# Ledger of designs, part 1: peptides against a protein of PDB entry 2Q3Z

No score or structure here was measured in a lab: all are predicted.

Target 1, 272 residues: chain A of PDB entry 2Q3Z
Amino acid sequence: YVLTQQGFIYQGSAKFIKNIPWNFGQFEDGILDICLILLDVNPKFLKNAGRDCSRRSSPVYVGRVVSGMVNCNDDQGVLLGRWDNNYGDGVSPMSWIGSVDILRRWKNHGCQRVKYGQCWVFAAVACTVLRCLGIPTRVVTNYNSAHDQNSNLLIEYFRNEFGEIQGDKSEMIWNFHCWVESWMTRPDLQPGYEGWQALDPTPQEKSEGTYCCGPVPVRAIKEGDLSTKYDAPFVFAEVNADVVDWIQQDDGSVHKSINRSLIVGLKISTKS
Target 2, 254 residues: chain A of PDB entry 2Q3Z as posed
Amino acid sequence: YVLTQQGFIYQGSAKFIKNIPWNFGQFQDGILDICLILLDVNPKFLKNAGRDCSRRSSPVYVGRVGSGMVNCNDDQGVLLGRWDNNYGDGVSPMSWIGSVDILRRWKNHGCQRVKYGQCWVFAAVACTVLRCLGIPTRVVTNYNSAHDSNLLIEYFRNSEMIWNFHCWVESWMTRPDLQPGYEGWQALDPTPQEKSEGTYCCGPVPVRAIKEGDLSTKYDAPFVFAEVNADVVDWIQKSINRSLIVGLKISTKS
Below, numbering starts at 1 at the first letter of every chain, in headers, positions and changes, except where a header shows other numbers.
Peptide ipSAE was made for these designs. It is ipSAE averaged over its two directions, with the distance scale d0 held at 1.0 Angstrom where the peptide's residues are scored. Compare it between designs on one protein only; published cut-offs may not apply.
The geometry check fails a fold that doesn't show the stated peptide or that is severely misdrawn somewhere.

## One batch from the design tools (peptide; aimed at target 1 F158 N175 S261)

Design b1_p8_1 (made by RFdiffusion4)
Pose (drawn by RFdiffusion4):
Structure b1_p8_1 (pose): chain A 254 residues (1-148, 151-160, 170-248, 256-272), chain P 8 residues (1-8)
Amino acid sequence: as target 2 above (254 residues)
Amino acid sequence: SEEEPVSD
């Protein structure tokens, strides 16, 4: 989770899982410096640099800023999202085989966002950043499935959608800032929309808090709970509707 | 593979 520089990002579907190899490259030349630069341009550093550097004692603080800076609403984030099959301005999300070239591109262009990312690209870059800084991190994929004239599927078909698959990262740490027993894997979601409140979204939120439905636990628990849960009910006339099943075959490299 | 809205 710290030292291995290549891994797998799972894509495809719940029935046909694809394992896409990836070069996280966290110890390649210039990557650590780029990661320290990423911290020094974060909005909290601009607001109070002395406090920002002091808070870097915490993997909660750093994980939040690190993952949060990958797809940042501010112009100094690492990547820009796009899902319309129109990637001519820059580089397709399906082209990358690693996080390194994106990080280098980002540094060289005045810390401007690199076009383009999709959920697995953001998660892959977040893994590289956090593994470089020493926070044990893994990329995770969740799969969702539809069964087909449903209004539900129409509403979605025609960025908090429910996708065929969605990726995020999990990082390992204690949580002295929370009630006891929430140490371990924390979910961090670097996909784009920081929207409800706060400098960043989403996480870190303990995986256990998600499983337990303890959605008052910081940070951004409802956003991560929504990626692995959806409750759909029909009233033809009360009935459970399985036209949408969310939270299947959640996967990571062994 | 690409991330797409859930559909059949």

Design b1_p8_1_s1 (made by RFdiffusion4, then SolubleMPNN; from b1_p8_1, 3 letters changed)
Fold by OpenDDE base, seed 1:
Formats: C-alpha cells, sequence, structure tokens
Structure b1_p8_1_s1 (fold): chain B 272 residues (1-272), chain A 8 residues (1-8)
C-alpha cells in the first residue's frame, strides 16, 4: 500500500466488474516534489503557512487537505471533473494510464487544473499523493454508489402515476464510484477508530465549505456511527442508502414506495 | 469504463 507503484482499479458495474491497470508511480522522479507543491498551494497554507506546516505531521490533516486539492474545486487543485462525454478540449478521463502524467501536467502548467477526470482518476491521483507522503493508501471501488445530496441517507426519485421519473434527477446512483482508504490512527476520535479511513477526492458535496470528504473510519461506517468526523453520513449513504420512490397522483397525493430493485453499495477493496 | 448513472 506504500511500495507498490503498479496496480489495478476496478470499474464497470456490479454485474460486469472490470479493471484497468494503473501506474501510481509514487517513486518516479519529481513526483514527491509535486506532492509538496500541492501542499504548498493549498488554501490553508496560503491563509496561514505556519499553522498549515505545523499540522502536516497529522495524516488526518494531510488526508483532508489532499482530498480537497486533488480536485480543482475551490482551489488550485489538480483535476477538473467531467461526466457529460464532451472531452474534446482536454484529455478523456478514460485515456489516463497513471497518475504521473497528470501530476506532471498540473505542475508544468503552473498548477493549472488538468482536464479531465472521473472518480477513479481522482482516487488514483489521491492514492499516489498520499503514498508519496508516507500514508498507506489503497483505491476502493463501490458499485451502485449513491450520491446523497440532502444528508437523509436516501436516494429519492420522483415519479408520475405511471412510474416514470419526473424532472431532473437531483440524487442518483453511479454504476461505480472510486475513492481511497488510508491507514492512520485517529487521536481526534474515541479509541477504536484507528485503521482504514475513507477519503473521497471526487467533488460531490462540500464539507465545511470545501469540496473534500473524510477522513472517516471505515469501522464507523460499518457500525453506523454517523456522528464520526469527517462526513460519516455522506460516506455511509454511498454504500448504504435506501432508495425511495415518491409516486405522484393526479389529485396531488403522493405515495412513498421503497424501491427494492436498486440496491446501493458493493464495495471492493484493492490489494494493489 | 466511464462512470455513469444507473438506470432507474
Amino acid sequence: as target 1 above (272 residues)
Amino acid sequence: SRQEPVSS
């Protein structure tokens, strides 16, 4: 989880699991220096360099910073996400074969955001950076991954009397979603939450005003401790959300129905 | 493969 530079990332769907090879390349020339630049351009450093540097010994702090800096939302972060299949003005997310080229492009273009990434690209780059900084990290894939936008642990669909989805889907389920898990102690929490911590660098929801997510103990998610920082409800929902249909009738009445055909969450942890 | 919404 620190020494391996080549690995695989799982993709596809729950029914059709696929994988791609990925070069994390954390030990390639210049990559560590780029990771340090990433830390030096983060908003917390720019606001108070001394305070930021004093906290870099904490993998909790660093993990949260990296989660925010791998995406370009809110800062001079690395990657711009795009999911609309229009990648002509950049690089298709599907064309990347490793983190090294992405990081080098980012640095060589004055920390300009790299176009484009999707979840596995964000996760893979975060994995590279965290490994460079000495934090054991792995990429994980969750199939049928929910994106809960209102923190109610539900994916809600609005349907007409015929069962057809009405309007734009605000909440949704991805065929797959990738994030990272990093191994660290949690001195900021009650005892027992050391170990794997989920971090999600894909910009999905803001956490304390920034597009970042985690770290949150995998154990807390497994045990349903949603009070655990950071972002336990959101990460919990990614793997455990229930799906609800709100069926509208012509008379204005609404019927709530549990959708049992859509099962959220099938997490696979990588060994490489 | 690309990331895409699951059909509901």
Scores: peptide ipSAE 0.575, ipTM 0.954, DockQ to the pose 0.594
OpenDDE base, seeds 2, 3, 4, 5: peptide ipSAE 0.572, 0.571, 0.566, 0.575; ipTM 0.953, 0.952, 0.952, 0.953

Design b1_p8_1_s2 (made by RFdiffusion4, then SolubleMPNN; from b1_p8_1, 5 letters changed)
Fold by OpenDDE base, seed 4:
Structure b1_p8_1_s2 (fold): chain B 272 residues (1-272), chain A 8 residues (1-8)
Amino acid sequence: as target 1 above (272 residues)
Amino acid sequence: SVQRPVGP
């Protein structure tokens, strides 16, 4: 989880699982230096360098910083996400074959955000950075992955009397989503939460005002301990959200129905 | 493969 530089990232859908090869390249020339630059341009360092540096011995702290800095939201982070199939002014997310080129481009252009990434690109870059910093890390893929936008652990669809989805904006289930899990102790939590911690660098929701996510113990998610920092409800929803249909009838009544045809979550943790 | 929404 630290030494492996090449691996596979799982993609596709629950019914049609795919994978791509990926070069994490954490030991390639200059990559560690770029990871250190990433730390030195993070908002917490810019605000108080001494405090930031004093906390870098904590993988909890560093993991959270990295999850925020891999995306360019709110800071001088690495990647700009895009999902609308319009990539002409950058690089298609599907074109990347490793983290090294992305990190080098970022650094070589004065820490200017790299266009473009999607979830597996964010996850892979985060994996590289965390491994560089000595934190055992693996990429995780979750199929039918929920994006809960209002923190109620539900994916809600609003429908007319004919069952048609209403509005331009609805809550989201991804065909797949990738994030990372990192191994660390959690001295900031009660005993028993050491081990794999979920971190999500894809800018989906803000955590304490910043587009970052985690670390949260995988055990906490498994056991449904939503009080555990950081971001347990959001990560829990990614793998466990219930799907609800709100059906508006012509008489103005609303019917709530559990949608059992959409099963959220099918998680695969990689070994390399 | 691209990441995209799935749903009813």
Scores: peptide ipSAE 0.456, ipTM 0.930, DockQ to the pose 0.580
OpenDDE base, seeds 1, 2, 3, 5: peptide ipSAE 0.441, 0.425, 0.450, 0.453; ipTM 0.928, 0.926, 0.929, 0.931; seed 3 fails the geometry check

Design b1_p8_1_s3 (made by RFdiffusion4, then SolubleMPNN; from b1_p8_1, 4 letters changed)
Fold by OpenDDE base, seed 5:
Structure b1_p8_1_s3 (fold): chain B 272 residues (1-272), chain A 8 residues (1-8)
Amino acid sequence: as target 1 above (272 residues)
Amino acid sequence: SMQLPVSS
C-alpha cells in the first residue's frame, strides 16, 4: 500500500463497473518535496507553524490536513472540482492518468489550483500524498454513494403530487464516489479503532469549517458508532443512507415515502 | 468515466 505506484481505480456504476489504470507515482522525482510544500501551505501551518509541525508525526493530523489540501476549497489546495462537463479552460478530469502530473502542475504554477478534478482524481492525489508521507493508503470506490447535507442519514427528495422532483435537488446519490482509506492507529480514540480510516478529499461538506473529511475508523462506520471523530455521520451516510421521497399532495399534505429503488452503497476496496 | 448523479 505504500510501495505500489501503479494501480486501478474503479468507476462507472453498480451495474456497469469500470476501472482505469492510475499512476500514483509517490516515489517519482520531486513528489515528496511537493507533498512537503502541500503541508507548508496549509492553513494550520500559516496560522501556527510550530504547532503544525509538531503534529506532523500524527497520521491522524496529517491525514486530515491532506484531505483538506487536496481540494482547493478554503486554501491553496491542489484541485478544483467540476462536474458540469465544461472543462475547456482546463483539463478534463477524465484525462488524467496519474497523480504526478497534477502535483507537478500545482507546484510549478505557484500552488495554483489545478483544473479539474472529480472524486477519483481527488482520491488518487490524496492516496499519492499519503503514501508519500509513509501512510499506507488505498483508493476506495463506493457505488450509489450518497451525499447527505444535513446529517440525518437520509437522502431526501421533494416531489409534487405527480412524483416529479421539486427544487434544486441538493442532496443526491452519485453513481460512484471515491475516497481513500489509510491505515493508522487512533490514540485519540478509545481502544479498538486502529486500522483502516476513511478520508475523503472531495469537497462535499465542511468539517469544523473546512472542506475535509476524516479520518474516521472504518470499524466505526461498520458498527454505526456515529460519535467517532471525524465525520462519522457523513461517511456513514455515504454508504448507508436511506432514500426518502416527500410527496406533497394537492390538499397540502405531505406524504413520506421510502424509496426502495435507490439502494445506497456498494463499496469496493482495492488491494493496490 | 464521469461521476454522475443517479437518476431518481
Scores: peptide ipSAE 0.504, ipTM 0.942, DockQ to the pose 0.591
OpenDDE base, seeds 1, 2, 3, 4: peptide ipSAE 0.495, 0.487, 0.497, 0.490; ipTM 0.942, 0.940, 0.941, 0.940

Design b1_p8_1_s4 (made by RFdiffusion4, then SolubleMPNN; from b1_p8_1, 4 letters changed)
Fold by OpenDDE base, seed 5:
Order: sequence, then C-alpha cells, then structure tokens
Structure b1_p8_1_s4 (fold): chain B 272 residues (1-272), chain A 8 residues (1-8)
Amino acid sequence: as target 1 above (272 residues)
Amino acid sequence: SLQRPVSS
C-alpha cells in the first residue's frame, strides 16, 4: 500500500464494472517535494506555520489536510473537478493515466489548479500524496454512491404527480464514486478505531468549512457510529443511504414513497 | 469512464 506504484482503479457501474490502470508514482523524482509543497500552501500552514508543522506527525491531521488540498476548492489545491462533459479548455478526466503528471503540472504552474478531475482522479492523487508521506493508502470505489447534501442519510427526489423530478439541486446517486482509505491509528478517538480510515478528496460537502472529508474509521461506518469524527454521517450515507421520493400532487398533498429500485452502495477496496 | 448520475 506504500510501495506499489502501479495499480488499478475501478470504474463503470455496478452492473458493468470496469477498471483502468493507474500509475501512482509516489517514488518518482520530485514527487515527494511536490507533496511537501502541497502541505506548505495549505490554509492551516498559511495561518500558522508552526502549528501546522507541529501537527504533521499525525496521519490524522495530514490526511485531513490532503483531503482538502487535492481539490482546489477553498485553497490552492491541485485539481478542479468538472462533471458537465465540457473539458475543451483543459484535460479530460479520462485522459489521465497517473498522478505524477497531474502533480507536476500543478507545481510547475505555480500551484495553479489542474483541469480537470473527477472522483477517481481526486482519489488517485490523494493516494499518491498520502503514500509519499508514508501513509498506507488504497483507492476505493463505491458503486451507486449517494451524495447526501443535508445529512439526513437519505437521497430525496422531489417529483410532480407524474413522477418527474423537480428542482435543479436534487440529491443524487453516482454510478460510481472513488475515495481513499488510509491505515492509521486514531489516538483522538476511543480505542478500537485504528485501521482503515476513509478520506474523500472529491469536493462534495464542506466539513468544518472546507471541502474535505475524513478521516473516519471504516469500522465506525460499518457499525453505524455516526458520532465518530470526521464526517461519519456523510460517508455512511455514501454507502448506506435510503432513497425516498416525495411526490407532490396538484392539490398540495405530498406522498412519501420509498424507492426500492435504487440500492445505494457497493464498495470495492483494492488490494494495493 | 466518467461519473454520471444514476437514472431514476
């Protein structure tokens, strides 16, 4: 999980699983230096360098910083996400074959955000960075991955009387979503939560004001301990959310319908 | 492959 530089990332859909090869390249020339630059431009360092540096011995702290810095939201982070299929002014997310080129582009252009990434690109870059920093990390793919926007553990669709989805900012389920899991102890938590920790660098929801996510013990997610920092409810919902349709009738009445055709969550963890 | 919303 630290030494392997080449691997596979799973994509596609639950019914049509695909994978792509990916060069993480954590040991290639200059990559560690770029990772250190990433740390040195993070908002916490800029606010208080001494405090930030003093906390870099904590993989919990570093993991959270990396989660935030791999995306360019809120900071000078690495990647700009885009999902509208308009990539002409940058690089299509599907064009990337490894993390090294992305990181080098970021650094060589003055830490200017790289266009563009989607979930697996964010995850892969995070994986590279974390491995560079000595944190065992793997990319994880979750099929039918929910994006809960209001922390109620539901994916809610609002529909008219004809079943047509209403509104432009509805919650949704991705065909697939990628994040990373990193191995670390959790001295900040009660005993028993050491092990794999989920971290999600794709900018989906803010955590404590920043687009970052985790680390949260995989065990906590499995056991439904949603009080466990960081961001347990969000990660839990990605793999466990229920889907509800709210059907509004013309008379103003609303019918709640459980959508049993949309089953959230099918997680695949890589072995390298 | 690109991410896409699951059709519902």
Scores: peptide ipSAE 0.562, ipTM 0.952, DockQ to the pose 0.582
OpenDDE base, seeds 1, 2, 3, 4: peptide ipSAE 0.548, 0.544, 0.554, 0.543; ipTM 0.951, 0.950, 0.951, 0.950

Design b1_p8_2 (made by RFdiffusion4)
Pose (drawn by RFdiffusion4):
Structure b1_p8_2 (pose): chain A 254 residues (1-148, 151-160, 170-248, 256-272), chain P 8 residues (1-8)
Amino acid sequence: as target 2 above (254 residues)
Amino acid sequence: SSSIVDES
């Protein structure tokens, strides 16, 4: 989770899982410096640099800023999202085989966002950043499935959608800032929309808090709970509707 | 089964 520089990002569907190899490259030349730069341009550093550097004692703080800076609403984030099959301005999300070239591109262009990312690209870059800084991190994929004239599927078909698959990262740490027992894997979601409140979204939120439905636990627990849960009910006339099943075959490299 | 919306 710290030292291995290549891994797998799972894509495709719940029925036909694709394992896409990936070069996280966290110890390649210039990557650590780029990661320290990423911290020094984060909005909290601009607001109070002395405090920001002091808070870097915490993997909660760093994980939040690190993952949060990958797809940042501010112009200094690492990647720009796009899902319209129109990637001519720059580079397709399906082209990348690693996080390194994106990070280097980002540094060389005044810390401007690199076009383009999709959920697995953001998650892959977040893994590289956090593994470089020493926070044990893994990329995770969740699969969702539809069964087909549903209004539900129409509403979606025609960025908090429910996708065929969605990726995020999990990082390992204690949580002295929370009630006891929430140490371990924390979910961090670097996909784009920081929207409700706060400098960043989403996480870190303990995976256990998600499983337990304890959605008052910081940070951004409802956003992560929504990616792996969806409750759908019909009233033809009360009935459970399985036209949408969310939270299937959640996967990571062994 | 089918796709909700394809991301890629």

Design b1_p8_2_s1 (made by RFdiffusion4, then SolubleMPNN; from b1_p8_2 with S8T)
Fold by OpenDDE base, seed 1:
Structure b1_p8_2_s1 (fold): chain B 272 residues (1-272), chain A 8 residues (1-8)
Amino acid sequence: as target 1 above (272 residues)
Amino acid sequence: SSSIVDET
């Protein structure tokens, strides 16, 4: 989880699992230096360099910083996400074969955002950076991954009397979603939460005002401890959200429809 | 690519 430079990332769907090869390249020339630049341009460093540097010995702190800096939202981060198939002014997310080229492009262009990434690209770059900084990290793929926007642990669809979905589809389920898990102790939590911690660098929801997510103990998610920092409800929902279909009547009344067959969450933890 | 699961 630290030494492996080449691996695979799982993609596709729950019914048709796929994988792509990926060069993480954490030990390639100049990559460590780029990771250090990433830390030195983060908002916390810019606000108070001494305080930021004093906290870099904490993998909890560093993990949270990296999750925010891998995306370019709110900062001078690495990647700009795009999902609309309009990639002509950049590089298609599907064309990347490793993290090294992305990081080098970012640095060589004055830390300008690299176009473009999707979830596995964000996760892979985060994995590279964290490994480079000595934090054991793996990419995780979750099929039928929920994106809960209102923190109610539900994915809600509203339908008319004919079963047609109405209004804006704010909440969604991804065919697959990728994030990372990093191994660390959690001295900031009660005993027992050491081990794998989920971090999600894809800009989905803000955490304390920044597009970042985690670290949150995988154990806390498994046990349903949603009070655990950071972002336990959101990560819990990614793998455990319930799907609710509402039927709306003309008078505005709503009632729950029969439970859908769609099951949220099928997590694969990679070994490379 | 990642995409939204069909709601049907």
Scores: peptide ipSAE 0.352, ipTM 0.884, DockQ to the pose 0.170
OpenDDE base, seeds 2, 3, 4, 5: peptide ipSAE 0.132, 0.279, 0.161, 0.065; ipTM 0.826, 0.870, 0.835, 0.792

Design b1_p8_2_s2 (made by RFdiffusion4, then SolubleMPNN; from b1_p8_2, 4 letters changed)
Fold by OpenDDE base, seed 3:
Structure b1_p8_2_s2 (fold): chain B 272 residues (1-272), chain A 8 residues (1-8)
Amino acid sequence: as target 1 above (272 residues)
Amino acid sequence: SSDIVNQV
């Protein structure tokens, strides 16, 4: 998980699982230096360098910083996300074959955000950075991955009397979503939460005012302990959200219907 | 299978 430089990232859909090869390249020339630059331009370092540096021995702290810095939201982070198929003013997310080119472009352009990324690109770059910093990390893919925007552990659709979705979908389920899991102890939590920790660098929701997510113990998610820091409810929803349809009738009444056709969550972890 | 993320 630290030594492997080439691997695969799962993509596609639950019914049609596919993968792409990816060069993480954590040991390639200059990559460690770029990872250190990433740490040195993070908002916490800029605010208080001494405090930030004193905390870099904590993989919990570093993981959270990296989660925030891989995306360019709120900071001088690496990647700008885009999902509308309009990539003409940058590089298509689908064209990347490794993290090295992305990180080098970022650094060589004065830490200017690289256009563009989607979830697997964010996850892969985060994986590279974390591995480079000595944190065992793997990319994870979750099929039918929920994006809960209002922290109620539900994906809610509003429908008319004919069952047609009304307006733009505020909440959504991705065909797939990628994040990373990192191995670390959690001295900041009660005993038993050491091991794999989920971190999500894709800018989906803010955590403590910054687009970052985790680390949260995978065990906490499996056991439904949503009180554990960081961001347990959000990560739990990604893999376990229920889908609810709010159906408005002609008389103005609203009927709540559980959508049993949409099953959230099918998580696959990688060895490479 | 799509290479990009889409709504289900």
Scores: peptide ipSAE 0.252, ipTM 0.865, DockQ to the pose 0.227
OpenDDE base, seeds 1, 2, 4, 5: peptide ipSAE 0.036, 0.037, 0.160, 0.036; ipTM 0.746, 0.754, 0.839, 0.742

Design b1_p8_2_s3 (made by RFdiffusion4, then SolubleMPNN; from b1_p8_2, 4 letters changed)
Fold by OpenDDE base, seed 2:
Structure b1_p8_2_s3 (fold): chain B 272 residues (1-272), chain A 8 residues (1-8)
Amino acid sequence: as target 1 above (272 residues)
Amino acid sequence: DSDIVNEV
């Protein structure tokens, strides 16, 4: 998890699992220096360098900083996300083969955001950075991954009497989504939450005002402890959200259909 | 994750 430089990232769908080779390259020349630059340009460092540096011994703190800095939302982060198939002014997310080129481009252009990333690119870059910083980290792929936008642990669809989806389609289920899990102790929590912690660098929802997510103990998610920091409800929803289908009939009646764990979530963790 | 499932 720290020493492996080459691996695979799982993609596709639950029915048709695919993978791509990826060069994490955490030991390539200059990559550690770039990771240190990433820390030195984070908003917390810019606000109070001494305080930020004093907290870098905590993988919890560093993990949360990296989660925020891998995306360029709110800061001088590494990657700009884009999902609309208009990549002509940059690099298609599908063309990347490793984290090294991305990080080098970012640094060489004065910490200017790299165009473009999607979830696996964000996750892979985060994995590289965290490994560089000595935090055991793996990329995780979750198929049929829910994006809960209103923190109710539900993905809600509204349909008319003809079954046509109505209203805002902001809540969604990804065919797949990638994030990272990092191994760390959690002295900031009650005993028993050491181990794998989920971190999501893809800018989906704000956490405490910043596009970041985690760390949250995987155990807390499995046990349903949604009070556990950070962002347990959001991560829980990614893997366990209920899908609610609201059907409004002509008579004004509303019917609710709930689909649980059958649709949402199939998590695959990389072994390298 | 370029493809989104938005139907139940």
Scores: peptide ipSAE 0.029, ipTM 0.722, DockQ to the pose 0.168
OpenDDE base, seeds 1, 3, 4, 5: peptide ipSAE 0.035, 0.028, 0.032, 0.035; ipTM 0.730, 0.714, 0.726, 0.741; seeds 1, 4, 5 fail the geometry check

Design b1_p8_2_s4 (made by RFdiffusion4, then SolubleMPNN; from b1_p8_2, 3 letters changed)
Fold by OpenDDE base, seed 2:
Structure b1_p8_2_s4 (fold): chain B 272 residues (1-272), chain A 8 residues (1-8)
Amino acid sequence: as target 1 above (272 residues)
Amino acid sequence: SSDIVNEV
């Protein structure tokens, strides 16, 4: 999880699992230096360098910083996300074969955001950076991954009597989503939450005002302890949100159907 | 592959 430079990232759908080879390249020339630059341009460093540096011994702190800095939202982060198939002014997310080129481009262009990324690109770059910094990290793929925007642990669809979706489609389920898990102790929590921690660098929701997510103990998510920092409800929803279909009839009556864990979530952790 | 919204 630290030494492996080449691996695979899982994609596709639950029924049709695919993978791509990926060069994480954490030991390639200059990559560690780029990771250090990433830390030195983060908002917390810019605000108070001494405080930021003093906290870099904490993988919890560093993990959260990296989660925020891999995306360019709110800061001079690495990647700009795009999902609309309009990639002509940059590089298609599907064309990347490793983290090294992305990180080098970012640095070589004065820490300007690289166009473009999607979830597996964000996750892979985060994995590279965290490994460079000595944090054991793996990429995780979750099929039928829920994006809960209002922290109600539900993905809600509104339909008319004809089954046509009505209203805002902001809440959604991805065919797949990728994030990372990092191994660390959690001295900031009660005992027993050491181990794998989920971190999500894809800009989906703000956490404490920044597009970042985690770290949150995988154990806490598995056990349903949503009080644990950071972002337990959001991560829990990604893997186990209920889907609610609201069907409105002509008479104004509303019926709901709740679909649980059978549909949402099939997590695959990479063993690289 | 790309990220695609998958409705249930």
Scores: peptide ipSAE 0.036, ipTM 0.744, DockQ to the pose 0.193
OpenDDE base, seeds 1, 3, 4, 5: peptide ipSAE 0.033, 0.033, 0.034, 0.034; ipTM 0.729, 0.731, 0.734, 0.735

Design b1_p8_3 (made by RFdiffusion4)
Pose (drawn by RFdiffusion4):
Structure b1_p8_3 (pose): chain A 254 residues (1-148, 151-160, 170-248, 256-272), chain P 8 residues (1-8)
Amino acid sequence: as target 2 above (254 residues)
Amino acid sequence: DPEHPVSD
């Protein structure tokens, strides 16, 4: 989770899982410096640099800023999202085989966002950043499925959507800032929309808090709970509707 | 399949 520089990002569907190899490249030349730069341009550093550097004692703080800076609402984030099959301004999300070239591009262009990312690209870059800084991190994929004239599927078909698959990262750490027993894997979601409140979204939120439905636990627990849960009920006339099943075959490299 | 909103 720290030292291995290549891995797998799972894509495709719940029935036909694709394993896409990936070069996280966290120890390639210039990557650590780029990661330190990423911290020094984060909005919290601009607000109070002395405090920001002091808070870098915490993997919770750093994981939040690190993952949060990958797809940042501010112009100094690493990547810009796009899902309309129109990637001519720059580079397709399906093209990348690693995080390194994106990070280098980002540094060389005044820390401007690189076009374009999709959920697995953001998650892949977040893994590189956090592994480089020493926080044990893994990329995870969740699969969702539809069964087909449903209003539910129409509403979605025609960025907090429910996708065929969605990726994020999990990082390992204790949580002395929370009630006891939430140490371990924390979910961090670098996909775009920081929207409810706060400098960043989403996470870190303990995976256990998600499983337990303890959604008051910081940070951004409802956003992660929504990616792996969806409750749908019909009233033809009360009935459970399985036209949408969310939270299937959640996967990571062994 | 590429990432898209869930559908069949």

Design b1_p8_3_s1 (made by RFdiffusion4, then SolubleMPNN; from b1_p8_3, 3 letters changed)
Fold by OpenDDE base, seed 5:
Order: C-alpha cells, then structure tokens, then sequence
Structure b1_p8_3_s1 (fold): chain B 272 residues (1-272), chain A 8 residues (1-8)
C-alpha cells in the first residue's frame, strides 16, 4: 500500500462497474517536499506551528489534516471540486491520470487551488499524500453513495402529490463516491479500533468547522458505533442510509414512504 | 462518465 505507485480506481455505477489506471507516484521527485508544504500551509500550522508539528507523529492527526487540505475549501488546499460539466477554465476531472501533475501544479502556482477535481481525484491525491507520509492507504469506491446533510442517516426527498421532487435536492445519492482508507492505530479510542480508517477528502460536510472527514474506524462503521470519532454518522450514512420520500398531499398531509428502489452502498476496497 | 447523482 505504501510502495505501490500505480493502481486502479473504480468508477461507473453499481450495475456498470469500471476502473481507470492511476499513477499515485508518491516516490517521484519532489512529491515528498510538496506533501510537507501541504502540512506547512494547513490552518493548524498557521495558528500554532509548534503544536501542529508536535502532533505530526500521529497518523490520526495527519490523516485529518490531509483530508482537509486535499480540498481547497477553508484553506490553501490542493483541489477545487466541480460537478456541473463546466471545466473550460481548468482541467476536466476526467482528464487526470495521476496525482503527481496535480500536486506539482498546486505547488508551482504558489499553492493555488487546482481546477478541477471530483471524488476519485480527491481520493487519489489524498492517497498519494498519505502514502508519501508513510501511512498505508488505499482508494475505496462506494456505489450508490449517500450524502447525508443533517446526520439523520436518511436520504430524504420531498415530493408533491404526484411524486415529483420539490425544491432543492440537497441530499442525494451519488452513482459512485471515492474516499480513502488508511491503516493506523487509534490510541485516542478504546481498544479494538486499530486497522483501516476511513478518510474522505471530498468536500461534502464540515467536521468541526472544516471540510474534512475522518479518520473513523472501518470497524466502527461496520458495527454501527456512531459515537466513534471522527464523523462516524456521516460515513455510516454513505454506505447505509435509508431513502425516504416525504409526499405532501393537497390537503396538507404528509406521507412518509420508504423508497426501496434506491439501495445505498456497495463498497469496493482496492488491494493495492 | 463523471460522478453524478442517481436518478430518484
């Protein structure tokens, strides 16, 4: 996981799974230096350099910092996300074939955010950075991945009496979503939560005021321990959320309906 | 194809 520089990232949909090759390139020239720059421009370092540096021996701490810094939300992070198919002023997320060019562009342009990324790009860059820092990491793809915005473990659709979606569709299910899993001990938790930890660098929800996610033990997600830091409810919902339709009738009554046609979650973890 | 919302 640390030594492999080339791999595959799974994409597509649950019914039509596909993959792309990706060059993580964690050992290419200058990449480690760029990863260190990433750490040195993070908000925690800028606030208190000594405290930040003293905590860099913790993969838990570093993982959380990296998840926040791979996206440019709230900081001088690496990538700007975009999903509206308007990529003319940058690079299409679909054009990237590796992490190295992204990281080099970021550094060479004064830590200016790189346009553009989507989930697998965020995940891949995070994977590169974490591997570069010596943390065993793999990219994970989850098909029919839920984005729960209010931590109720539901994807809720509001519908009129005819079943038509009303208003802004804030919560959604992605055809696929990518994040990373990193291997680390969790001395900050009760015993038994060492192992793979989920980290999500795609800016979806704020955690403690920053667009970051994790680390959270994969075991905690599997067992439904939603009290486990960090961000267990959010990650749990990505793979386990139920879908609910709220149907408003003309008389003002509201009917709650379980949407059984939308099944959340099908996770694939890479072997390298 | 890119990442996109699943049709509901």
Amino acid sequence: as target 1 above (272 residues)
Amino acid sequence: PPQHPVSS
Scores: peptide ipSAE 0.487, ipTM 0.938, DockQ to the pose 0.549
OpenDDE base, seeds 1, 2, 3, 4: peptide ipSAE 0.477, 0.454, 0.485, 0.474; ipTM 0.937, 0.933, 0.938, 0.936

